# Peptides against a protein of PDB entry 3OGK, part 102

Target 1, 307 residues: chain A of PDB entry 3OGK
Amino acid sequence: ATPDRLSRRFPNLRSLKLKGKPRAAMFNLIPENWGGYVTPWVTEISNNLRQLKSVHFRRMIVSDLDLDRLAKARADDLETLKLDKCSGFTTDGLLSIVTHCRKIKTLLMEESSFSEKDGKWLHELAQHNTSLEVLNFYMTEFAKISPKDLETIARNCRSLVSVKVGDFEILELVGFFKAAANLEEFCGGSLNEDIGMPEKYMNLVFPRKLCRLGLSYMGPNEMPILFPFAAQIRKLDLLYALLETEDHCTLIQKCPNLEVLETRNVIGDRGLEVLAQYCKQLKRLRIERGADEQGMEDEEGLVSQRG

## One batch from the design tools (peptide; made by RFdiffusion4, then SolubleMPNN)

Design b1_p18_2_s2 (from b1_p18_2, 5 letters changed)
Fold by OpenDDE base, seed 1:
Structure b1_p18_2_s2 (fold): chain B 307 residues (1-307), chain A 18 residues (1-18)
Amino acid sequence: as target 1 above (307 residues)
Amino acid sequence: SLEELEFVEPTAAELRRR
């Protein structure tokens, strides 16, 4: 489809999702133009799609100029922007979006590749947005953003229900969790093992409504922090957890209301048996082949046809 | 009952994070 054909056929379009070409297994083997450019689409949006409130670019090349044009064209009418596995922009483009689209409800940059210039975009969002419901920069590398801005967002955006972040030290997010009273979903962060302080995370207080969770680098020593509310967990993302098969079994047994599990093949046939036994409400199971598990001769850490 | 089962290879981004 072409942008001009889309606007002619659907002049009152409210939601647009564009998908680039599928990503190859290895990032380095993917041609630079594999996703296609959003520029022609942004031009068409700006000129002819005046009712558009939701934009989702998946695996596209997006420039700062594209983001700036989109931001200015849609302004406060833009409710959703998802830059899903996109590339080609910097944090200047994000700054333009949050500056001009002050009523944005969903902002996603999950798995996008970008150049980070500063943390101004998150600060601007914190200072002026009260509408945010979903913030997702999961699997991104932001080093210049402040956890204090995230806390401010949580305080000001009372409808904030889902937040996925990069590798923030989880203890830096204590203020955020206290402020995010309505948060239902959290993914990301970073749990860092400290041999000298094995219980450094035990006082971590999670939002009361939290039921979808994925803590990065969570090991068996940190896992007990979930036990007080494990019965209310409906979705677990264990893709980046440091849990072995036995740890999976332990956690799964405590999550009888689990509906969605995303994990690696380390769960093994044993973990799948435990899952079937204890999680009767399970609707979705995603198992990824872990790179770290390719070399493990441990039969327990593999999913076979029996599982 | 289970509605969706998916076995997938990790994406390049996921591999970088691990």
Scores: peptide ipSAE 0.054, ipTM 0.678, DockQ to the pose 0.674
Fold by OpenDDE base, seed 2:
Structure b1_p18_2_s2 (fold): chain B 307 residues (1-307), chain A 18 residues (1-18)
Amino acid sequence: as target 1 above (307 residues)
Amino acid sequence: SLEELEFVEPTAAELRRR
């Protein structure tokens, strides 16, 4: 489809999702010039799609100029922006979005590649937004943003229900979790094992409504922090957890209301048997062949045809 | 009952993170 044809056919379009072509090698680094350019679409949005409130770009090239044009064209009418596996922009583009779109409800940059200049975009979002419901920069590498700004967002955005982040030390997010009273979903962070302080995470307090969770680098020593609320967990993302087959079995047995599980092949046939036995509400199962499981011949850590 | 089952390969981003 062409942008001009879209606007002529659907001048009152409110939601747009564009998908670029996937790159040939999913295991390789994302080049700066892979995917399709959003520029002609942003031009069309700016000129002819005046009711558009939701934009989702997947595997597209997005420049700072594109983001600036989109931000100024839609302003407070923009409710959702998803830059899903996109590239070509910097944090200046994100700053433009949060500066001009102060009523944005969903902001996603999951798996996007970008140049990080500073943390001003998150600070600006924290200072001026009270509408945010979903914030997602999962599987990104922001090094210049502050966990304090995330806490401020939680305090000011009372409808905030889902937050996915990069590798923040979980202990730096204590204030965030305390402020995020309505949070239902959290993914990311970083659990850093300390042999000298094995209980350093044991007193971590999670939001009371939390039911969708994925803690990065969670090992068997940290896993018990979930046990007090495991019965209310409905979704688990264990893709970046450091759990073996038996650890999966232990956790799954404590999550009888689990509906969605995303994990690695390490769950094995044994883990799948336990899952079938204890999780009667399971609706979706995603099993990823992890890089660490490649070439492993441990039968317990593999899903066979039986599973 | 299970409604969706998916077996997938890791993404480049996932490989970088691990």
Scores: peptide ipSAE 0.059, ipTM 0.673, DockQ to the pose 0.739
Fold by OpenDDE base, seed 3:
Structure b1_p18_2_s2 (fold): chain B 307 residues (1-307), chain A 18 residues (1-18)
Amino acid sequence: as target 1 above (307 residues)
Amino acid sequence: SLEELEFVEPTAAELRRR
C-alpha cells in the first residue's frame, strides 16, 4: 500500500502499523539499512492523517528529522509511538518526541539501533510527562540515561503499568520500584552475581501488582527473590535468565498461574513436562534457540519432538 | 488450553545480548 492511498481510503485512521521487509541477514547479522524509510509515511501522517494517535514502525529506517516532523505534526494527539527494531535515529529524535508529545502514553524503542548522544530525552520525559503507561527500551544499550529519571517517571505517571529497560543494575532501580505502585510488568535490568555478597538482592522489593516479569541475567542464586510472589506471576520472560533446566523446573512449579512463558531450549523436555503439570493456565509458550546451546551435549537441555 | 506454541530463531540483537 502507498501512503496516499491509505489516507484517501481511511482519513480517520487512528492507528497505523508499518512493517519493513527484513533483508536477508548475512551471517546472522542484520544490515543497518534494513527495512524501508518512514519518510513518505511521516509526510502523509503530517498532512492527511489528523486523527492518528498510534504509530508503530517495525524494522524501518527512521531519521531524527522524521521523528521531529512526526512529533510536531501530532503533538499531544500522539498517544503511542513504537520504534520496533528500527534504526537511523539518535537520542535527539527521541528528545523531540518527548518534548512535543507530552501526553504520550506508550513509548517503545525495543531492539532499535540508534546513536546515543545524551540522556536528555529521558530527563525531559521525567520532567513533563504524567500520562505514560508503557515505557519500553528493552534490548537497547543506553549508557547516559539516569535511573533517577526513571524513578521520577514512576512517581509522576500514576498509570504506568509496564516498563522494560536495558542493563540497569537492579539495585539502582530500588527507588523506581518503590515509586511504581501500579507497575504490572517489568523486564530488563541486570543482576550481577557477587561472591562476596550472595544475598545482595534478597531484600529487593517489587511493586505489589507485578505479574509480568523478565529479569536479565537472573541465575539460580537470584531466582528466590521471585518466590514470595511467584503465585501471582502471569508472564515470565526467561530468555536472558541464566537458568538451567532444573532451575526452570523449580521456578515453573512455583508459578501455577503462569499464562505466558518465553524461554530458550534449555527448558528441555523435562521443563515442558513440569510446565504441563503445574501451569494449567498456560496460553502461550515461546521457545527460542539459544546461541550457546549448539555446543551443549546435554540431552536434557534440548526440546525434542517429545516435548 | 495452550493457544500458542512458537519456536523462534533469535534475532541478531538477541544474540548479542546473550
Scores: peptide ipSAE 0.048, ipTM 0.668, DockQ to the pose 0.624
Fold by OpenDDE base, seed 5:
Structure b1_p18_2_s2 (fold): chain B 307 residues (1-307), chain A 18 residues (1-18)
Amino acid sequence: as target 1 above (307 residues)
Amino acid sequence: SLEELEFVEPTAAELRRR
C-alpha cells in the first residue's frame, strides 16, 4: 500500500494502523536498510487525512521530526497514538506529541526503543492532559521520568483505565494507585525482594476496579498481595513473574473468573490442568517459551501434548 | 470455550525483563 493511494480511496479515514517487518530483536532493525519509515505516511496524514484521530505504528522507524509533524498536523484532534515496537525517536518527539496533542486519550510506546534525554514529556502530559484513558510504556527503559508525574496524571485524568509502565519500584507508585480510582488494568513496575523485609509489599493498596494485572518480578512471597481481590481478576500477565509451577497452581485456583492468561512454559501440564479445572471462563491463553525453561529440572514445568 | 491458544517465542526485549 502507498500513502497517496490510501488518501484517495479513504479521504475520511479516522484510524490508521501500519505494520513494519517482523523482527526478533530491536538491534536487528537496521534503520538505513530496513525501509520501514513512517515519514511518507506522516506527510500524507498532514496533507490529506484531516479526519485521522487514531494512529498505530507497529515495528516502524519513527523520527522526532515525524512525531513533531504529526503532532502539529493533528493537534487536539489526535486521540490515539501507538508507537508499538518502534524505534528511531527520542523523548523530544514524545514531548512534541504531548505538548501539541493535549486531548490525547491513548498514548502507547510499548517495547519501543528510543533515546531518553529527559523526563519532560511525562511532566508536560501531567500538567496539561485531563483526557487520558490509556498510558502504556510497558517494556521500555525510562530512567528520567517521575512517579509523581504519573500520580498527577491519575489525579487529573478521571477516565484513566489502563496504565502499563516500565521498571518503577512498585512502592513509588503507592500515590499513583491511590489517585487512579477508575484504573482497571495495570502492568509493569518492579517488585524487589528484600530478605530482611518479607512483608515489604503487603500494605500495597490497589485500585478497587483493578481486574487486569501484570506485576513484573512478582515471586511467591509477593503473590499473596493479590489474594484479597483474586476473584475479580479477569486477566493475568505472568510473563515476567518469578513463579514456579506450584505457584501458578496456587494463584490460578484463586482466580475463578480469569479470562486471559499470559505465562511461560513453567506453568506445565499440571498448571494447565488446574487452569482447566478452576477457570471455566478462560478465553485466551498465551504460553511463551522462557529462556530459563531449558534449565528446568522439574519435568512438570514443561507443556506437553497432554496439556 | 477457549477461543485463543498461542505459543510464542520471546523477543529480545521481553527476555531482558526476566
Scores: peptide ipSAE 0.054, ipTM 0.681, DockQ to the pose 0.631; fails the geometry check

Design b1_p18_2_s3 (from b1_p18_2, 5 letters changed)
Fold by OpenDDE base, seed 5:
Structure b1_p18_2_s3 (fold): chain B 307 residues (1-307), chain A 18 residues (1-18)
Amino acid sequence: as target 1 above (307 residues)
Amino acid sequence: SLEELEFVEPTAAQLRRR
């Protein structure tokens, strides 16, 4: 599809999703002439797609100039921007988006690769946005953003329901969780085991409506923090949890209302049996091959044809 | 009833977090 053909056929388009080449090709095989640039599409959006409020780029090359042009062209009419597995931009591009699109409801840059200059974009978002519903920078590497800005966002955005973050120390997010009264989904953070403080995370207070959860690096020692509200959990992301087969079985048994599970092969046939027995509302199961699965000597840690 | 079953290979970004 070409941008010009799209605008001619759908001049009143409100939502656009573009998909580039697979990620493996993006990082290893990007020739300059790769058709994965958003530039021609951003030009078309700016000129001819005046009703566009939702933009989703997946596996595209996005420059700061592209983001700046998009931001200025759509301004407060832009409700959704998803930079899904994109590359080529810096935090300056993000700053432009949040500066000009002050009524944005969904901002996603999950698994995107970028150059981090500063944390100003999140600070600007915190200072001026009250409309945010979804914030997602899951599986990104931000080192210069502040958990305090995330807390401010939670305080100011009453409709904030889903937040996915990178590797923030989870204890730095205590203020955020307290402020995010309507939060239903949280993914990311970092649980750091401390042998000298086994109860380091036992006093974590989660939002009352939390039902979709994925805590990064959660081990069996931290898993009990979920038990008080496990019955209300509907979605679990265990892809980055440090749980073995038995730990999966323990947790799954406590989640009878589970609808979506994302995990690794470590769940094993045993975990799948437990899942089938206790989770009668399960709708979606995603099993990812773990890098550690090659070293698992335990036969129970593999999903076979029987599972 | 199970509506979706997906087996996936991890992305490079996902592998960095394991």
Scores: peptide ipSAE 0.071, ipTM 0.717, DockQ to the pose 0.644; fails the geometry check
Fold by OpenDDE base, seed 3:
Structure b1_p18_2_s3 (fold): chain B 307 residues (1-307), chain A 18 residues (1-18)
Amino acid sequence: as target 1 above (307 residues)
Amino acid sequence: SLEELEFVEPTAAQLRRR
């Protein structure tokens, strides 16, 4: 479809999702030049789609200029922006979005590739937004943003229910978790094993409503931090957990209300059997092939046709 | 009952994190 055809047919469009075609990924590498340019769509949005509240770009090339134009055109009417696996922008573009779209409820840049100039975008969001419900920069690398700004967002945005972040040390998020009283979903962070302090994470206090969770680099030593509320867990993201097959079995047995599981082949046929036995509410199962699993001959860590 | 079963190849970003 062309932008002009869309606006003529649906002038009152409220939600738009655009998907760029992945270029043939040689060797599972997505080239940087993947996707289409959003520029013609942003132009059409700015001129003709005046009721548009939600924009989702997936696998698109997005420039700072595109973001700036979108931000100024939609301003406080923009409720959702998802830059899903996009590229071509910097944190200046994000700054423009949060500066002009002060009532944004959902901001996503999951798996997007960008140039990080500073942490001002998150600071600006923290200072001026009270409407945020979903913040997601999962699978991104921000080095210049502050956990303090995330805490401020949690304090000011009472409707904040889902936050997915990059590799923050989880202990730096203690203040965030205390402030995020209505948080239902958290993914990301970084758990770092410390041989000298094996219990360093045991005193973590999670939001009381937390039921969708994915802690990055969670190993078997850290896994017990979930046990006090495992019965309320509805969704687990174990893609980046450091759990073996047996660890999966242990955790799954403690999550009888699990509805969604995302994990790697390491769950194995045994883990799938345990899942079927203990998780009667399971609706969705996603299994990704692990990169490291090509070398481990352990039969237990593979999902066969029997599983 | 299970409504969705998905086997997925990891993206390049996911491979870098693992």
Scores: peptide ipSAE 0.059, ipTM 0.705, DockQ to the pose 0.645
Fold by OpenDDE base, seed 1:
Structure b1_p18_2_s3 (fold): chain B 307 residues (1-307), chain A 18 residues (1-18)
Amino acid sequence: as target 1 above (307 residues)
Amino acid sequence: SLEELEFVEPTAAQLRRR
């Protein structure tokens, strides 16, 4: 499809999702043009798609100029922007979006690759947005953003229900969790083992409505922090957890209302048996092949045809 | 009952985070 054909056929389009070409297995072997450029589409959006409130780019090349044009063209009418596995932009482009689109409800950069110049975009979002419902920069590398801005967002955005972040130290997010009273979903952060302080995370207080969770680098020592509310957990992302098969079994047994599980093959056939036994509401199971598990000869950490 | 079962290989971004 071409941009001009889209606008002619659907002049009142409210939601647009563009998908680039699938990623090749190896990142380094992906041609630079693998996703395609959003520029022609942004031009068409700016000129002819005046009712567009939701934009989702998946695996596209997006420049700062593209983001700036989109931001200015849609302004407060833009409710959703998803840069899903995109590349080619910097935090200047994000700054333009949050500066001009002050009523944005969903902002996603999950798995996008970008150049980080500063943390101004998150600060601007914190200072001026009260509409945000979903913020997702999961599996990104932001080093210059402040957890205080995230806390401010939580305080000001009463409808904030889903937040996925990069590798913030989870203890830096204590203020955020206290402020995010309506938060239902959290993914990311970083749990760092401290041999000298094994209970450093035990006082972590999660939002009362939290039911979808994925804590990065959660090991068996940190896992007990979930036990007080494990019965209300409906979705678990364990892709980046440091849990072995037995740890999976322990956690799954405590989550009888689990509907969605994303994990690695380390769950094993044993974990799948436990899952079937205790999680009768399970609707979706995603199992990824872990790179770390390729070397473990331990038969318990593999999903076979029996599982 | 289970509605969706997916076995997938990790994406390049996921591999970088591990």
Scores: peptide ipSAE 0.068, ipTM 0.713, DockQ to the pose 0.681
Fold by OpenDDE base, seed 2:
Structure b1_p18_2_s3 (fold): chain B 307 residues (1-307), chain A 18 residues (1-18)
Amino acid sequence: as target 1 above (307 residues)
Amino acid sequence: SLEELEFVEPTAAQLRRR
């Protein structure tokens, strides 16, 4: 479809999702010029789609100029922006979005590649937004943003229900978790094993409504922090957990209300048997082939046709 | 009952994080 044809057919469009062509090799670095350009679509949005409140770009090239134009054109009418696996922008583009779209409810940059200039975009969001419900920069590498701004967002945005982040040290997010009283979903962070302080995470307090969780680098020593609320967990993302087959079995047995599981092939046939036995409400199972598993012929850590 | 089952390969971004 062309942008001009879309606006002529649907002048009152409220939600737009554009998907670029996937790259041939999903395992290679994302080139700066891969995917389709959003520029002609942003032009059309700005000129002719005056009721558009939700924009989702997937695998698209998005420039700072595109983001600036979109931000100014939609302003406080923009409720949702998803830059899903996009590239071509910097944090200046994000700053423009949060500066002009102060009532944004959903902001997603999951798996996007960008140039990081500073952390001003998150600071601006923290200072001026009270509407945010979903913040997602999972699988990104922001090094210049502050966990204190995330805490401020949690304090000011009472409808904040889902937050997915990069590799923040989990202990730096204690203030965030305390402030995020209505948080239902958290993914990301970083659990850093310390042999000298095995209990350093044991006193971590999670939001009371938390039921969708994915902690990065969670090993068997950290896993017990979930046990007090494991019965209320409905979704687990274990893709970046450091759990073996037996650890999966231990955790799954404690999650009888689990509906969605995302994990690696390390769960094995044994883990799948335990899952079937204890998780009667399971609706979705995603098993990713781990890079580390290509060389491990450990039969227990593989899903066979039996599983 | 299970409604969705998916076997997938990791993306480049996922591989960089692991």
Scores: peptide ipSAE 0.068, ipTM 0.708, DockQ to the pose 0.736

Design b1_p18_2_s4 (from b1_p18_2 with T8V D9E T14E K17R)
Fold by OpenDDE base, seed 4:
Structure b1_p18_2_s4 (fold): chain B 307 residues (1-307), chain A 18 residues (1-18)
Amino acid sequence: as target 1 above (307 residues)
Amino acid sequence: SLEELEFVEPTAAELKRR
């Protein structure tokens, strides 16, 4: 499809999703061809798609100029922006979006590659947005953003229901969790094992409505923090958890209402058996082939035809 | 009942995060 064809056919389009070519897994390279650039689409949005409120770019090249143009063209009419596995922009582009799109409800940069100049974009979002429902920069590398801005967002955005972040120390998010009273989904963070303080996470209080969860680097020592509300968990992202097969079995047994599980081969046939036994509401199962499971000779650590 | 079963090879980005 071409931008001009789309606008002629659907001048009142409200939602647009564009998919670029798959990036090479090894190098995270997006082909640098014109079909991979959002520029012509942003131009068309600005000129001819005046009712567009939702934009989803997947594996596209997006420049700061593209984001600035999009932001100014749609302003408060833009409700959803998803930069899904995109590249080519900096935090200046994000700043433009949050500065001009004050009523944005969904902002996603999951697995996007960008140059981080500062944390101003999150600060600006915190200072001026009260509409945010979904914030997702899962699997990104932000080092200059503040947990305090995330807390401010939670305080000001009463409809905030889903937040996925990078590797914030979980204890730095205590204020965020306290403020995010309606949060249903949280992914990311960082649980850091401390031999000198093994119970440092035991007093962590999660939002009462939390039911979709993925804590990065959660090991068996931290896993018990989920037990008080495990029965209400409907989705688990264990891709970046540090759980072995037996740990999976332990957790799964405590999640009878689990609907979606994302994990690695480490779940094994044993974990799948436990899953089938205890999780009767299971709808979706994603098993990723982990690098850590490669070379393991133990058949139980892998998903086989038996599982 | 299970509606979706997916086996996925991880991307380089996903591997680096682990």
Scores: peptide ipSAE 0.060, ipTM 0.686, DockQ to the pose 0.650; fails the geometry check
Fold by OpenDDE base, seed 2:
Structure b1_p18_2_s4 (fold): chain B 307 residues (1-307), chain A 18 residues (1-18)
Amino acid sequence: as target 1 above (307 residues)
Amino acid sequence: SLEELEFVEPTAAELKRR
């Protein structure tokens, strides 16, 4: 489809999703020119799609100018922006979005590649937004944003239900978890093992409604922090966990209401057997062939044709 | 019962994070 044809055919369009073509480079490196440009689409949105409230770009090149134009054109009518595996923008573009679109409900930058100039975009969002429901910058590397701004967002956005973040130290998010009373989903963070302080995470208090979870770098020593509420867990993302086959079996047995599991091949046939035995509500299973498991076909932590 | 089963390769972002 072309932008001009779209607007002529659907002048009252409310939701647009554009997907760039996947390239082999996406599995190794995300270059700045790996996707299609959104510029002609943003131009068309600005001129002719006046009812558009949801925009999803996947594997596209998005510049700061594109984001600025989109922000000013849609302003408070923009409810959803998803920059899914996009590239070409900086945090200045994000700042423009949150400055002009103060009623945005969903903001996603998952797996996007960008240049980070400062943390002002998250600060601006924290100061002025009360509508946010979903914030997702999972698998990104923001180093200049503040956990305190995330806490402020949780305090001010009472409909906040899903937050996915990069590598924040989990202990820095204690205030966030206390403020996020309605949070149902959390992914990301960083659990850092400390041999001298093995129980440093044991007293973490999670939001009471939390049922979709993915803690990065969670090992067997940290896993017990989930046990008090494991029965209410509906979705687990273990892709970035440091769990072996036995650890998977231990955790899965404690999650009888699990509906979605995402993990690596380390779960093995044994883990799949345990999953089938204890998780009768399972609807979706994703198994990633991790780089660390590739070529180790002789190990127990592999899924065979039996599984 | 299981409705969706997916086997996938990691993305560049996933590889960088591990």
Scores: peptide ipSAE 0.051, ipTM 0.670, DockQ to the pose 0.735
Fold by OpenDDE base, seed 1:
Structure b1_p18_2_s4 (fold): chain B 307 residues (1-307), chain A 18 residues (1-18)
Amino acid sequence: as target 1 above (307 residues)
Amino acid sequence: SLEELEFVEPTAAELKRR
C-alpha cells in the first residue's frame, strides 16, 4: 500500500507499523519505489493521519528530518515511537522527538544504527517526561548518555515498567534501580568480572516487581545475584549471558515460574531437559546459534533433535 | 505447555554485541 492510499482508507488510524524488509513472499506487496524510506509515510502522517498515536518503523531508513517532522506533527499526541532496527538518523532526531512529544509513553530504538552526537535527548526526556512506561535502546551503542538521567526518568515516571539499555555498567544503575519502584522488566547493562572483587555485584538491589530480565555479560560468578528473586522470574533473556550449559541448568532450576526463555545453543540438550523438568509454565522458547558455539567440540553445548 | 518454539540465526547487531 502507498501512504496516500492508507490515509484515504483509514483516516482515523491510531497505530501504524511499517516493515521495510519483509520476507521474499511479501515483496509483491511493497511498491518498488518505496526504498525503505519513511519520508513519504511521515509526510502522509503529518498531513492526513491526525489521530495517529503509535508509530512503529521496522528496518526502515529514518532521517533526522523525518523524526523532526513526525515530532512536530504529532507532538503530545504521540504515545509510542518504535524505531526497530532502523538507520539513518542521529541523536538530534531523538532530541526532536523527546522535545516535542513530552507525553510519549513508549520510546524504542532497539538494534537501530545511528550517529551519536551527544546525550541531550536522554537529558531532555529526563527533564520533561512523566508519562514514560517503556524505554528501550537495547543493543544500541550510546556512550554519551548519563545514567543519572535514567535515574531521573525513573523518579519522574511512576508508570515506568520496562527499561532496556545498552552497555551501562550495572553499578552505575544502582540509583536507577532504587528509583524504579514499579519496574517489571530490565534488559541490558554490562556486568564486568573483577577477579579482585568477586562480590562486586552482590549488593545490587533490584526493583521488587522485576520479573523479566536480561543482564548482558552475566557469568556464573554474577548469576547468584538473581537467586533471591529467581522464583518470580517470568522471562529470561540469556542471549548475551556468559553462561555455559551447567550454568543454565543451575539457573533454570531456580526459575520454576519461567514463561519465556531466550538463549543460545549453549543450553544444550541437558539444559532443555532441565527446563522441561523444572519450568512447567514455559510458553515460549527461543534458541539462537551463537558464534562462539560454532566451534565448540563439546556436544553438551549443542541442541540436537533430542532436545 | 510450550506454545512457541523458535530456532533463529542471530542478527548482525546481536553478533556484534557478543
Scores: peptide ipSAE 0.053, ipTM 0.683, DockQ to the pose 0.582
Fold by OpenDDE base, seed 3:
Structure b1_p18_2_s4 (fold): chain B 307 residues (1-307), chain A 18 residues (1-18)
Amino acid sequence: as target 1 above (307 residues)
Amino acid sequence: SLEELEFVEPTAAELKRR
């Protein structure tokens, strides 16, 4: 479909999802031109899609100018923006979005590639937004944003239910977790092993409603921090956990109400057997092939037809 | 009971983290 045909056929469109070109399978690298340009669509949105409140771009090229135009065109009518695996923008584009779309409820940049200028976009969001429900920059690398701004967002956005972040030290998010009283989902962060302080994370307090979780770099030493509320967990993202097969078995048997599991093939046939035994409410299982385990895989750490 | 079973190749982000 073309932008103009879409507007003519559906002038009252509220939600738009555009998918760009699939990534070329060249060594799992993202090519520079991995998506189509959103510019023609942003132009059409600005001119003819007056009721559009939700925009999802997947694997597309998005410039700061595109974001600025979209932000100004939709302003407080924009409730959802998802830049899913997009590229071509900087944090200046994000700043424009949060400056002009002050009632945005969902902001996603998961797996997007961008140039980071500063942390102003998150600060601006923290200072002016009270509507945010979902914030997701999972699998991104922001070095200039402040965990204090996340805490401010949590305090001001009472409907905040899902937050996915990059590699923040988890201990720097203590204030955020205390403030995020209604948070149901958290992914990301960074758990860093400290030989001198093996129990440094043991007193971490999570939001009481937390039931969807994925802690990056969680190893078997940190895993026990989940045990007090493991029966409450409905979704686990273990893609970036540092758990072996037996660690998976240990955790899975603690989560009898698990509905969704995302993990690597390190779970093995053994882990799948345990999953089938203890997780009777499981609805979705995603298993990714682990790159770090290539060439070092044992029989137990592989998923076969048996599993 | 299981509604979805998916086997996938690693994403670029996964490759960076591992």
Scores: peptide ipSAE 0.044, ipTM 0.669, DockQ to the pose 0.642; fails the geometry check

